# Peptides against a protein of PDB entry 8BZL: the designs that were tried, part 231

Target 1, 228 residues: chain A of PDB entry 8BZL
Amino acid sequence: SYDRAITVFSPDGHLFQVEYAQEAVKKGSTAVGVRGRDIVVLGVEKKSVAKLQDERTVRKICALDDNVCMAFAGLTADARIVINRARVECQSHRLTVEDPVTVEYITRYIASLKQRYTQSNGRRPFGISALIVGFDFDGTPRLYQTDPSGTYHAWKANAIGRGAKSVREFLEKNYTDEAIETDDLTIKLVIKALLEVVQSGGKNIELAVMRRDQSLKILNPEEIEKYV
Target 2, 242 residues: chain B of PDB entry 8BZL
Amino acid sequence: SRRYDSRTTIFSPEGRLYQVEYAMEAIGHAGTCLGILANDGVLLAAERRNIHKLLDEVFFSEKIYKLNEDMACSVAGITSDANVLTNELRLIAQRYLLQYQEPIPCEQLVTALCDIKQAYTQFGGKRPFGVSLLYIGWDKHYGFQLYQSDPSGNYGGWKATCIGNNSAAAVSMLKQDYKEGEMTLKSALALAIKVLNKTMDVSKLSAEKVEIATLTRENGKTVIRVLKQKEVEQLIKKHEEE

## One batch from the design tools (peptide; made by RFdiffusion4, then SolubleMPNN)

Design b1_p22_8_s1 (from b1_p22_8, 12 letters changed)
Fold by OpenDDE base, seed 1:
Structure b1_p22_8_s1 (fold): chain B 228 residues (1-228), chain C 242 residues (1-242), chain A 22 residues (1-22)
Amino acid sequence: as target 1 above (228 residues)
Amino acid sequence: as target 2 above (242 residues)
Amino acid sequence: YELEAPDLTEEQRQRLLDLLYH
């Protein structure tokens, strides 16, 4: 059966392993990204960190560079591989080009990596989607999404993972210029969007904020509760 | 009856990696391994299943492996796979030491192996490793550490955790009894015995069926010690008296 | 004999999924 072959086309033109990798993404915790005027915000559903787990090792939002961060949905081990490759590329770019990567550049790199894993018969697709946010050197905020196929697009706002449909529907209704007029409103929009799928209030949300010319800031639970 | 998915490294229609799940299931049938982090040390406790009187080699430890001077691990799952991975861990640690003239950080060693495990789930022609590992270690960055890794290449840091048979029940007990910030190595040893006594399918816990290793710091050096049978007997006796 | 994988309980299944995706 074609559905069991690694990275082959079905007679009707489907790449089943890519589609199934997209199903793997839907098993992941929800992540949301929003581009504001001078801010980018990532939010993730904190599944109850098992009591006794070190929170340090449970990071769903990670920096790729000083100006770029990423959230993902899907296979955590797959994400680690992608993150490590992206970090190396960001550093390599700084060394070779003497400038930080643009958000588009690193997104394209990640997308190309994913695409290559869909083309080789000896590899399965990455079981992850990613939201990549940051600032270009000119100060422009960016949000990109990648999927297991290696496709990528720029977004104003988007969501991935288990609750992505509900979150996207919320964002489609509530993302307006007024809703992102301030940094605080943008953060509030992300929180409200996540609350569509997160049953317990601000305690089960992780938020990362990157403002223009500022480093990535992870909000503590108390800071999140102020926006609820 | 779900048909056995004989193919490695493929997603199911539901987005599942069945071979990884089956590897994890197989680990659930392995002997229990516990790890507990304390303020003054970290320990591994493992069920010893193969007590063969004809074993010539006094295997002081069937399931606990020293990786380097600062780290040890315990394995639940396929012994042959465990041997391959523990050897790889030792090689990675030695290569790092040779290259950087300092011991490999604990998390970095764990991640290096986890990347290998992940590769065996993504590249064709290979099966996942049928093993989960608990790692104990000390480094200058984070001090005493406990990690768990699984066949998928996922890992996490823990204050206390369990792999193998009855791991869910063990973890539940650890959650109830582990006191954050107040755990001494002595208390951790007592907790390990308590949990093993309840989770092992034995009528009476005996020292011959339990392996315990501790990792401590003495005079600025890491000390990894496998407890003697007599020491384990004393711990069991103390638990029976409480 | 196709070794039928034992049917995982829903709880076991969920736990495995949590290990893979969390």
Scores: peptide ipSAE 0.030, ipTM 0.671, DockQ to the pose 0.437
Fold by OpenDDE base, seed 2:
Structure b1_p22_8_s1 (fold): chain B 228 residues (1-228), chain C 242 residues (1-242), chain A 22 residues (1-22)
Amino acid sequence: as target 1 above (228 residues)
Amino acid sequence: as target 2 above (242 residues)
Amino acid sequence: YELEAPDLTEEQRQRLLDLLYH
């Protein structure tokens, strides 16, 4: 059966391994990204850190560079590979071009990497989608999404993972210019969106904020609770 | 019943990597290994299953491996796979030392191996490693550390955890008895014996069936010590008296 | 001869999902 093969076309034109990798993403913790006016916010569903797990090692949001951050849904080990390659590319770009990557550039790099893994013999697709946020050198906030196929698009707001449908429906209704008028309102929008699928409030949310000309800030649980 | 895919690790229709899951299941049948982090040290305690009377060399440690001066690991799963991975860990640690003239940070060693494990879940012509590892170590960045990694290439830091047979039950016991911030190495050793006594499928816990290693700091140096059988016997006896 | 793995309990399945995706 074609569904049990390497990534090949079925008779009806489907790439089943890519579709199944998308199903793997749906098993991942929910992540949400929102672009504000002068802020980008990533939020991730924290599964209750298992009692006795070191929270330091449970990070769902990571910096790719000083101006770019990523959240993902799907296979954590797959994500680490993508993150590492993206970080290397960001540093390489700084060395060769003497400027930080644009958010679109690094997104395209990640997307191209994913696409190659859908076409190369002896490789399976990455079981991850990613939300990539940051600022371009001109100070423009950006949000991109990538999926296992290697497609990418720019978004105002989006969600990936298990609760993505509900979160997207919420964002479609509540994302307005007024709702993102301030940094605090933008943060609040992300939290409210995650609360559609996350039980037990701020303790189960990881939130990261990047403002213009500022480094990534991961909010602590106490800071998150102020917005709830 | 789920059939093994004879091909490279691929996604199922529901987005599962069955070969990785099956590798994890195989580890569930391996001997129990515990790790416990204390304020003054970290330990590994592992079940010794095969006392082969005919082994010419009594391997003092069947399941616990020294990686470098600051780190050790314990393995649960396929022995041959474990040997490959432990050798790779040693090589990575040595290459880092040569390159940077300082010991590799604990988490970096763990992640380096995890990237290898992940690759064996993604690249064709390979199967996942049928091995989970517990890592204990000390570095100047985070002090005493305990990590767990699985066949997927995922890892996490822990205060206490268990891999292998009856690991779920062991973790439940650890959650009940582990006192965060108050754990001494002495208390951790006692806890390890308590948990092993309940999780091992033995009528009576004996020192011959348990390997314990401790990692401590003495005079600004890391000391990795495998407990002598007599010391383990004393720990078991103390537990039986309590 | 295809080796069949035993069916995982729901608890085991959930634990594996947590390990893989979280």
Scores: peptide ipSAE 0.074, ipTM 0.611, DockQ to the pose 0.472
Fold by OpenDDE base, seed 3:
Structure b1_p22_8_s1 (fold): chain B 228 residues (1-228), chain C 242 residues (1-242), chain A 22 residues (1-22)
Amino acid sequence: as target 1 above (228 residues)
Amino acid sequence: as target 2 above (242 residues)
Amino acid sequence: YELEAPDLTEEQRQRLLDLLYH
């Protein structure tokens, strides 16, 4: 009998495939998210794009909708599947409910998707964590994180991936009301946080900013260097 | 360790998908395939390993497949898996054309296949495809394009890349010799020969062991051409004289 | 077709990991 991929409980109550998927996330490049007052910022470690690689195809920050962005850590191919489904859901929601999704709603959708893949026989968990940021229709900035288990929580700031521990430690020390008082300070905080784990400065950082009632803006390297 | 490497694609305790890694390793033993993007075209160059004199059908291209009028691919890995994937690519491209009355964008075709590959890494009772692909194409959105995909369902765009045997060494050579913004198709062909000569486990590169296809634009149409053996011989000769 | 688990070099392993997780 070809053993179907089965996420089952161990005798001690562990879902090992979920735990192992979390280990897969730790192999991913670092991503950081910070919620400011009127801004949300995502930053990702840009692995040295191989000299011959097209940078266009190496995006770790993606829009799910006009008001929601996502960064991820872990299996890139798995992430693409999640992103595509989330995008479809965002559009479906607009059509059926006549409003854009809340950040919580789409996070919950993604989380539910992940959870189903932990419970269904013949499927392995998604090997990704995600930082989901955006604005609700009322203009409230939001940051959520979701893990391979399908759990999700709201955050002021968080990090995922290889350098997540160091980045989180930095954020725990440096995330203050003063540090996010302005958009520029918030951006600077994200950059500083990533620089804890990213070598060679701003050239190895991808940064995306979403302000209230504005579309996602990906900063160019020159713009990032201004904050360093 | 043995429990995680043998059957279904599951995560190891370290968060690895060993079956995907093993599939990628299998590709490392396949014949070398190169892709190079130029300003005026894009090319694929592939090692021919199965030169069996007894093969009745002169396969014009053993490793290079036309996908549609605007795209071609080269494959490294398990031939049977490659046949399935190349057929699927053709079907996807055809369905798109029928639905939208325009050719599928290059990246969209690549992504569609990559989603299939990914599924074979996530769903039980399936194994990863033991195939990497290089894609060359032209579309109205991005012009000439080169993509690489692997068994994981990951892909990327490239200016130049290599899959199969000695791919790491080939990529290193490409990085050294590829001149961004200055690459002509002619120079790309020369570079392909140079790299293949060094990466193929042969004492001398021969035209019978190399397949080359070019994709160009002529009069507003994409032209995919497999080089004749004589043309490849001339390229090899030129390289030997340099 | 049992692919014997190849003894991957560290470089090969890293390359594979980069392809999977970048």
Scores: peptide ipSAE 0.172, ipTM 0.728, DockQ to the pose 0.516; fails the geometry check

Design b1_p22_8_s1 (from b1_p22_8, 12 letters changed)
Fold by OpenDDE base, seed 5:
Structure b1_p22_8_s1 (fold): chain B 228 residues (1-228), chain C 242 residues (1-242), chain A 22 residues (1-22)
Amino acid sequence: as target 1 above (228 residues)
Amino acid sequence: as target 2 above (242 residues)
Amino acid sequence: YELEAPDLTEEQRQRLLDLLYH
């Protein structure tokens, strides 16, 4: 059966392993990204950390560089591999080009990596989608999404993971220039979007903010509650 | 050859990695291993199943391995896979020490192995390792640490956790009895015995069937000690008297 | 005798899913 083969085309032109990897993404916790005017915001559904688990080891939002951060949905171990490679590339770019990566550049790198794993013999696709946000050197905020296929697109706002459909529907209705007029409004938009799928309010949300010329800031639960 | 590719871990239509799940299931049948983090140390307690009187080498530790001066691990699952992974851990730790002239941070060692585990779930001609590990360690960054890793290459830090047979029940008991911030190594040892006594499929817990290692700091040095059988007997006896 | 892997309890399955996807 073609579904048990290496990532090959079915007679109908489907790459089943890629499609199945997308199903793996849908099992992941919901992540949302929103591009504001001078801010990018990532939010992730924080499942209740097991009572005896160290919260430090549960990070769903990570920096790729000073100007770029990433959230993901899907296989956490797969994500770690992608993140590590992206970080190396960001540093390499700084060394070779003497400028930080553009958000598009690093997204394309990640996308290319994913694509290779869809085409290389003896490899399965990465079971992750990613939201990549940051600022270009000109100060332009960017949001990109990648999927297991290695496709990528720029977005104003998007969501990935199990609740992505509901969150996207919310964003499609509520993402306006007015809704992102200020940093605070942009943050509120992300929180409201996540609350469509997250139970029990702000305690189950991880939120990261990157403002122009500022480092990634992870908001604490108290800071999140101020926006709820 | 395509034949080796047929053994590649692939996604199911539902987005599941069955080979990883099956590896985890195999671990569920392995002997129980516990890890408990205390304020003054960290411990591993493991079920010893291979008590063959005819084994020439009294392996003092069947399931607990020293990785370096600051870390140890316990394993649940396929012994041969465990041997490979424990050897890799030692090599990674040693290479880091040689390169940086300092011991590898605990989480970095765990992560390095987890990346290997992950690779065995993604690359063709490989199967997942049928092994979960508990890691105990100390480093200057985070002090005493306890980690768990599984065949997927995922890991997490824990205050207390369990792998292997009856791990779910053990974790439930640990959740009930673990007192955050108040856990001494002594209390952790008592808790380990309590949990093992209830989760091991034995009528009576005996010191012969239990391995315990503690990791402490003494005079600015990490001390990894496997408890003697007599010490374990005392712990069991104390538990029976309570 | 194929040791039928006992069906993962729902709790075990959820734990597994949590370990894989979180």
Scores: peptide ipSAE 0.107, ipTM 0.619, DockQ to the pose 0.389; fails the geometry check

Design b1_p22_8_s2 (from b1_p22_8, 11 letters changed)
Fold by OpenDDE base, seed 2:
Structure b1_p22_8_s2 (fold): chain B 228 residues (1-228), chain C 242 residues (1-242), chain A 22 residues (1-22)
Amino acid sequence: as target 1 above (228 residues)
Amino acid sequence: as target 2 above (242 residues)
Amino acid sequence: KELEEPELSEEEREALDELLYE
C-alpha cells in the first residue's frame, strides 16, 4: 500500500500523507481571517481551557513579528516548530535586509518549509494550516493561508479547521466592500463568521486585531462582547 | 487502519499519529504523578512502584528529578526514555546558564524539551518518547510554575494536574477540591495525599509508596526538598484522621 | 500483532483530540 510510505505518490497521483495531514487540520478548532481596508483580523474558536490550565500557555494566535501574526489549526506541537522557525526568519530578515518581512515573504518561507517536509525522506508533513496576516511596509494589509502541502494563496477572507467549510460559505455570502468599510464592521464580520460554528457565543472566541502601524492587539472578552 | 500503526511518523487517514496515541496509552499504565501549584510553593507527588529491598541506591528518587537549582520534574512512562529526557533537560539548563549567566526560564526549558519530543514524532526512524513529564519551578518572570508535557511535544501550564495511572480520575478530584487563590503548600500537600489515596490501586496508602517534593522560596533562593518518609507518614496519618 | 487502534471511548477520543489538536 503506497499510503504506508513517507509521502510518496499513489498510482493515481495522490500524496496520501499530505491529504491525511489535511485531515489533521480538520481536527483543529476553527480559525478565521479577514482583511479589511486598514485592518486585519484573526478570530479563533477558544479551546475550552481546562479549569486548572493556565490560559497563558494556550494560544492559537501568535505574533511572528511586529507586523505579522498567525493563527493555525492542527497539531499544536507541529505549530510551535513552524512558529519558531518563522520568528527566527523574521529577525534574520530585519538584520540582513534592514526591513521587516512582507507578509508574502514570511508566508512563502513557511510554505517552503512545509513543502520540504512533504518531499524529504524520513519526514512527515506538518499537520497544520495557517492564516497569516499583517501589514507590508507600504501599509497594505495582507492575508495569506497555507496548508500542509506547502501551497499558499492571498485571500480577502478565509477559514481553517473543523468549521472552515461553514465559515467560508458565510464569508462568501457576506464579505462585501460595505461589510469591511470600517474597522468595527470588519471585526463584527469575523465574529459573525465564527458564530456560525462556535457554540456559546463570545466567551469561546479569541480575536486578534492588527491595524496599520500598530502592533497586534488581542481583544479581551469584554471587548469581544461589545461586538456580539 | 492496520497499516498506519507500524510506522512511527505517518498520519492515519483520519489525520492521527497513532504512535503518539499509543505512547500516551502506555503512560496511562505508569505510576501516578501529581503536581499542585500553591501560593507559597509548588509540589510533585509520585507513586513509587519499584520498592525492591535489594536496590543499592535507595537514596535517589525514582520518579522525581532535580533539573537545576530552580526546577524539578516528575516522569510517567518508560524509565529509559525518562532518563534520556531528564539528562537532556539538565544539559539544556546548564548550557543556558553558561551562555546567559542566568538560570533558564521555566517555560523555556519545557519548550526546549518539547521541541525534541515533537521531532521524534516527525522524523523517520524515530519513535515517540513514551514519557509524560510534570515540571515544577520558580523564575523571576512568573514565580512558581507547574507544567505538563506529553509524547507529542505539546505542553501546558497548570494549577494542578496528574499524569499516569488513573490520571483522569485524579484530575477530576483536583478540579473539585482545588481552591484558586487560596491554596497553601500545606493544603496542597493534603490534597495530594487525598487524591493519591483514591487513585492509587493500593488498599492502604503508605509512605514507602509515595515520593513528594516541594519547591519553595527562602531568603530569595529556591529550595527543592524531597520529603522524608516520616513527613509523608505524618501527612497520611493526618488525612486518615480527617 | 497488528497494533490495533486504542479502544478509546468517544469521550476519551475527544479529550485526546483536544490535547493534541488546536
Scores: peptide ipSAE 0.300, ipTM 0.712, DockQ to the pose 0.545
Fold by OpenDDE base, seed 5:
Structure b1_p22_8_s2 (fold): chain B 228 residues (1-228), chain C 242 residues (1-242), chain A 22 residues (1-22)
Amino acid sequence: as target 1 above (228 residues)
Amino acid sequence: as target 2 above (242 residues)
Amino acid sequence: KELEEPELSEEEREALDELLYE
């Protein structure tokens, strides 16, 4: 009998491979997402680039489309597969529906993809969680989170990866309407949240911002330092 | 039930893919391969372990493969797996050329193979490829490039790196001696010999045990050249005199 | 055979984890 990767229920109703995939996510560096009034912000713990490694090949934040970007935590190779599939879907949607995807739509697509890999014989779950942010065509900022199970929810703010618990606790205390009143304050909130788990301050943070009707912008280290 | 899980790459309770890790361990016992990026070219240097006098000398290179006119790779790991992957690389490159009438960008070829590698870590009835690759290439987008990929389907760009036996020690040496922005192909060749001399499990480095390929640009064309044994001998001799 | 953790040093484990996970 061919060895099939089988995600099956335990007697107590657990999907062990999904739970173990969630452990893989925890091995990833921390990512945080915050929805502001007219901005969405992703912050990630910057992976230490090894000496002699080309930093251009190391990215934790990526665009899925002009209006949607994603940060992930977990297996890098798994993430690449999901990202590519999502990008294709975004383009397909534009061609078939003549509108860009909503953030919910692409999140649901990714979630469905992940879910299928938890139920199909001969497949293991994806070892990644993702924060998906962007703007709907009506200008509404959105933040979604997905996990290896294929579950997804909309959030005001959330975190994934190694330090996610601490970051979430910080956000639960500090996410207020006042804290996101401006774009700058929203960015500051993300930085402060990441600093709960990131050592050595702003040098180890990568930030991406998307404002209404604007493209994804990756902040340079100098720009980040202005908020610290 | 437990017997079937052993051949399928699944997560451990800690979120690890042990089959991938085992594949990487196997690669650690393979012959050393080095890649070094220079300002005026890129090189691969590989340990040749199978020196059989009875091998038909027709084998220009045991471990270095030309992929297309603009790219070559070196392999560390299971030879049969390497053959499959190198053939696939060639096919991908040719299909791209046919479809777009342009050579495939280096990183795109690497990622295409890495997606295959990743699939072999996720789908049942598959095992990870027991192979790491170094890729050298040139394209109009990024110029000279060096990439490394592993059984997980992960990859990265490098200025200099090593795979196979004693790779960690080699990487440490490369970190010490690699001069960013000042590396010539000539200096890179010397560095490759220096590192191989220290990292190969041989008493004395000889030209018969080393394969070196360089990728350069001449008159707007990529030139991939495997160094002749005499050229390698000269490099070794020069190193011994220093 | 139960999946056994590879015998890696702490340094090797960290390096491997950094390589595989992001």
Scores: peptide ipSAE 0.338, ipTM 0.736, DockQ to the pose 0.684
Fold by OpenDDE base, seed 3:
Structure b1_p22_8_s2 (fold): chain B 228 residues (1-228), chain C 242 residues (1-242), chain A 22 residues (1-22)
Amino acid sequence: as target 1 above (228 residues)
Amino acid sequence: as target 2 above (242 residues)
Amino acid sequence: KELEEPELSEEEREALDELLYE
């Protein structure tokens, strides 16, 4: 069976292991990214932290560098590997090129890494999609999405994970220039989008905000409630 | 035609890694291991199943391993896999100490092993490790800590948790009885005995079937101590009297 | 042998999925 081999083409031209890795992504909780005018926002469905679990060890949003952050959906362990590789690359780039990475650059790096794992013998694809947001050195806000296949695209807004379809449908209807006219409106848009799939309102949402020339800020629940 | 190594963990049509899930199933049949974080320490309690009368060496601890001066772990799953992973943990910790002249932070040690575990789920010719671990430790960053890791290479921090046989039931009991912010090491020990008594597939809990280690701080040093059989007997007796 | 889904209860499946996926 071709589906039991390391990532190979089926007779009909499918890479089943890549497609199955995309199914793994759908098992992840929802993440949404929105690019505003001078802000990028990541919102995630907060994983139900089991009673007695330390919340510190459960993070769906992470910084890759000072100017780039990422949310993922899919296999947690796979995500950690990708994050670590991306962080190393960001630091390496700063050392070798003497500038921080562009959001596109690091996205392409991650995408290339994923692609290699779809083509290399003895490796399975990564079971993750990622939303990568940040600012280029020129102050331009960016949002990229990457899939297990190693494809990537720039977006105004997008979503990944189990509720991604509903969130995308909401964003397609509600993402307008007016809806992102201010930072606060952009944040509200992300919250509203997540509320399409997240139960119990702001308590189950984690939001990360990056503004131009500012570090990543993770909003606390009280700050999120101000937007709800 | 280079035959692809048939042992590579692959995705199911539903996006699952069945080999990882099977490894977790195998761990479900292993002896129970508990970890409980207290305000003044952290403990591991493990079921000892291999009580063979012909075993020459009273293995000081069958399931609890000292990793360094500040950390210990317990293992549920395949013994051979456990030996490999515990040895790797010791090596990682030692290399860090040599490189940085300070003990490895607890979470970094856990993460380093988890990266290895993850690799064995992704690279060809490898199978997942059939092992879950509980880690107890102290560092200057977070103080007393308890972690759990599984065959996937995932991990999490816990106040209390369980791996191995009847782990779900044990976790439920821990959720009921664990008092956040009020847990002393003494109360944690009592809770461990209570949970083990209910979750172990034994008619009567005996000290010979239980290993307990505590990690505390004394005079600015970490102390890892395996309880003596007599101490465990006293804990069991106390529980039976309540 | 075809990879068979482990025999898990719905609760066990959910717990496992929560452990493996984010």
Scores: peptide ipSAE 0.402, ipTM 0.788, DockQ to the pose 0.633

Design b1_p22_8_s2 (from b1_p22_8, 11 letters changed)
Fold by OpenDDE base, seed 1:
Order: sequence, then C-alpha cells, then structure tokens
Structure b1_p22_8_s2 (fold): chain B 228 residues (1-228), chain C 242 residues (1-242), chain A 22 residues (1-22)
Amino acid sequence: as target 1 above (228 residues)
Amino acid sequence: as target 2 above (242 residues)
Amino acid sequence: KELEEPELSEEEREALDELLYE
C-alpha cells in the first residue's frame, strides 16, 4: 500500500516520518548558532574531509543572501535542495520587493517548504534541520532554527545535529548578557559550546561570523585558535 | 512488523533511507571505476566485465560516456539506470549550451543530475537510481575536475576516488599513493593501473578488461580520448616491470 | 517485508553515514 509512503498520522497522533527525519538530523555533525548584540555566529563540527576530497565541495555553512547564512544538519542532498530554493527566493524577493529578505521571512519560507513535504502525498520529509542567521535591514541580528516538520522559532542560541543536546545544555548555562557583551566574547562562546562535543580542539571547528553591515566571514584556523 | 512500502524511499526509525543504502549496495557489486585528477589532465579507468566475443558492436567504451566536448563520466551500477542518467546529462548539457551559448560548468552539470537523483529519493512512486557516477571535465572556472555522485543525490569533488567493487580498498590505495600537487597524467595512469591490478579479482590484469579515458587540453580545446588496447597493454607491462 | 538494515560492517556503516549525512 502506497499509504505507507505517505507521512500520515499514527493512531496516537504521531507523524512517524517526521520523527524519523528528526533522527536523520541527529546523524549529522553538530552545528551551533549564537546571536550576539551586533554579531551572529555559526559554528560547525568539521566533518573529517577525506584526504582526497575537495574541501570546496564540503560546506556545512552557506550563504543564502548577503544578509543571511545557514548551517544545516542531516541529509546533504536534501540540504542542497533547500538551500537552492531559499537562494532563489532571496533573489526573487530582491527583484519583486526591492529589499532583501528578513531572516524571519526566509526562515518562514524554508519552514513552509518543509511543511509542504510533510503533507504532500507521495513525498517524504526533508531530513534536515537548519540554523539560519543574519541581519534584518534595520540592523537587528536574528537566529532561527527549523526542523523537518517545518516548525521554526527564534533563538538567542541553539544547536542541531548529533551533539546538539550537550551543546544546548552548555548554552543554557553559559548564555548571559555578559557572555555576549562583545563580538569576541560571542565568538568565544560558540567555540566553547562546540568544544563540548568536538574532539581535538579548534582544528575541527569551522566558524562563520556575520557582523552588522558586513558580509559573511569564515574564520581561518589561526583566527579560531586565538579564541581557544 | 512495520511494513514499509519497499517501492518508496522513506525514513527508517533510525533516520536512514534504506532504499538508498540498498542502491549503494547494488553499486558495490558493479565493476570498479577509478577517477584521478592530475595537473595536466584527468582520467577515468573502468573494469570491463562483459567481454562477449559475439558482441557485434565494438563498444569502444562500455562504461565511459562522453557527455559533451568538455566532460565524460563513468558509471557503476544498473546499466539501464546508467543509460537514463547519461542521456539526461547530455540533454542538460545541450540545453545549457543552447541557452547560454557556452558549455555548462562541470559542477553545474553534476548538480543538475544530483537534484534529479535526490528527487527520486524524496518523491513517492520512485526508487533511487542504482548508479554512482564519476565525472571528469574541464571548464574555465576550475580547470580539470573530478566528481563523484551517488544514489542519494550527494556529490563531491575529488583528487582521486573509486566506485563499484572493492572501492574502499581502492580509495585506501589512492590515499597512500596520490601525491597532491605533483600528479601528472602519466603518473595518474600508472597509479590507475596499480590500483586496478590490486582491486580487480583477476589473476592477471589484461587490457581487454580495462577501459581508460583521458581528458586533456590541447591548443585551448578539451580532448577526450579513450586509450587504445595497445596503449593500455603498455601501461600494464610497465607496471609489471616495476 | 520489513525494511531490513543492510548487512554492513561497523566501518562500512560509519563510512556510509559520513557520505549521506552532514
């Protein structure tokens, strides 16, 4: 019966395919996002790039637009589809509305896309969660998280992937106004949070920073080591 | 017993796509394909399993397909699926050329097919393609390139990689012997023979069982060449003498 | 038939998971 291929409610009200898609996210490496005062920071656990793999083709953090970037956890191929759709929407918005998207807008778009794949006959959910960070036009830093269900929320800090629980527990304890008082402290908080689950220190961390009115900057290993 | 529809790719309770994993298993039984990127070119080397003496068409390349003037691919997996995907690659490349009056960038062609592969893992009534591909190409953006794609719709760029039977062992050997920045096409060809000799379950490597294609640049044009049997024999002989 | 987990070694499973998930 093709009915089993459809995301349907169980007798107890569960959407098993959505729950299982959330398990797919947990197979992904850890990503963390933190909203500072005038900065947003994404940190990811570096996947062991095979020695012969081109690093250019391994990206857990991507720009959606000049003012928005995203980290994901889960199925890589699924992520590519979502990223491409989001990028097209960002460009379309600029053309039609003549302004860049708000972080909320693009998050809602991604969430709606995911939700449709949970309700459409003959489609499985996306096996990805995403941390979406950026700045609104007014200069407000934003962090959103979305999951396979299409649910999304705004966060001060959050994590996704295999180590997300431990990272979130760390953030719950250590995210204070003092801890994000400066850009450097915010970056340090992200690094410390990732170090809860990442072995071998700063060498296995990738950090992306977006400051107000600045483009996405990926920190080099030397820059990361300064915060360790 | 949670009966999953075996015809539709759905998540397992653990978040796995078993149909994709099964497709990858099927590819593991296919003939070995190697790709090696060099400074002055890129190559594909593939195991030829179907040597039927009664084949009327001398298929010069059973497993290596020219996609356009700047790209070729090799396939491991279900032949029928491979034919569909290679045809689609050619169509995508041609449509792009017609639209933009320039050849499609290598990664864009790979990505376009990978989006199709991914769709066959997400939409109901579809099964994953039982095919992995190695792509070799040249474009003005990145020069010589090697890509691998799998049934999931994932892809990656590689300096050297392997798909099909004994791919893990082949990749291990490539990791040991591949010298980054120093790889010439000549050295890459020698490495390909070395790896195939060790990974193919044959007592003796013969030119009849190996297809090799090289992609080079000559006078500002891409040249895709399938090596003649005599050339492959010479490579094998050279390896046996070392 | 229940979807059976493919017969993979632990190493093969890890490699496959690394390939499919990021």
Scores: peptide ipSAE 0.382, ipTM 0.775, DockQ to the pose 0.620; fails the geometry check

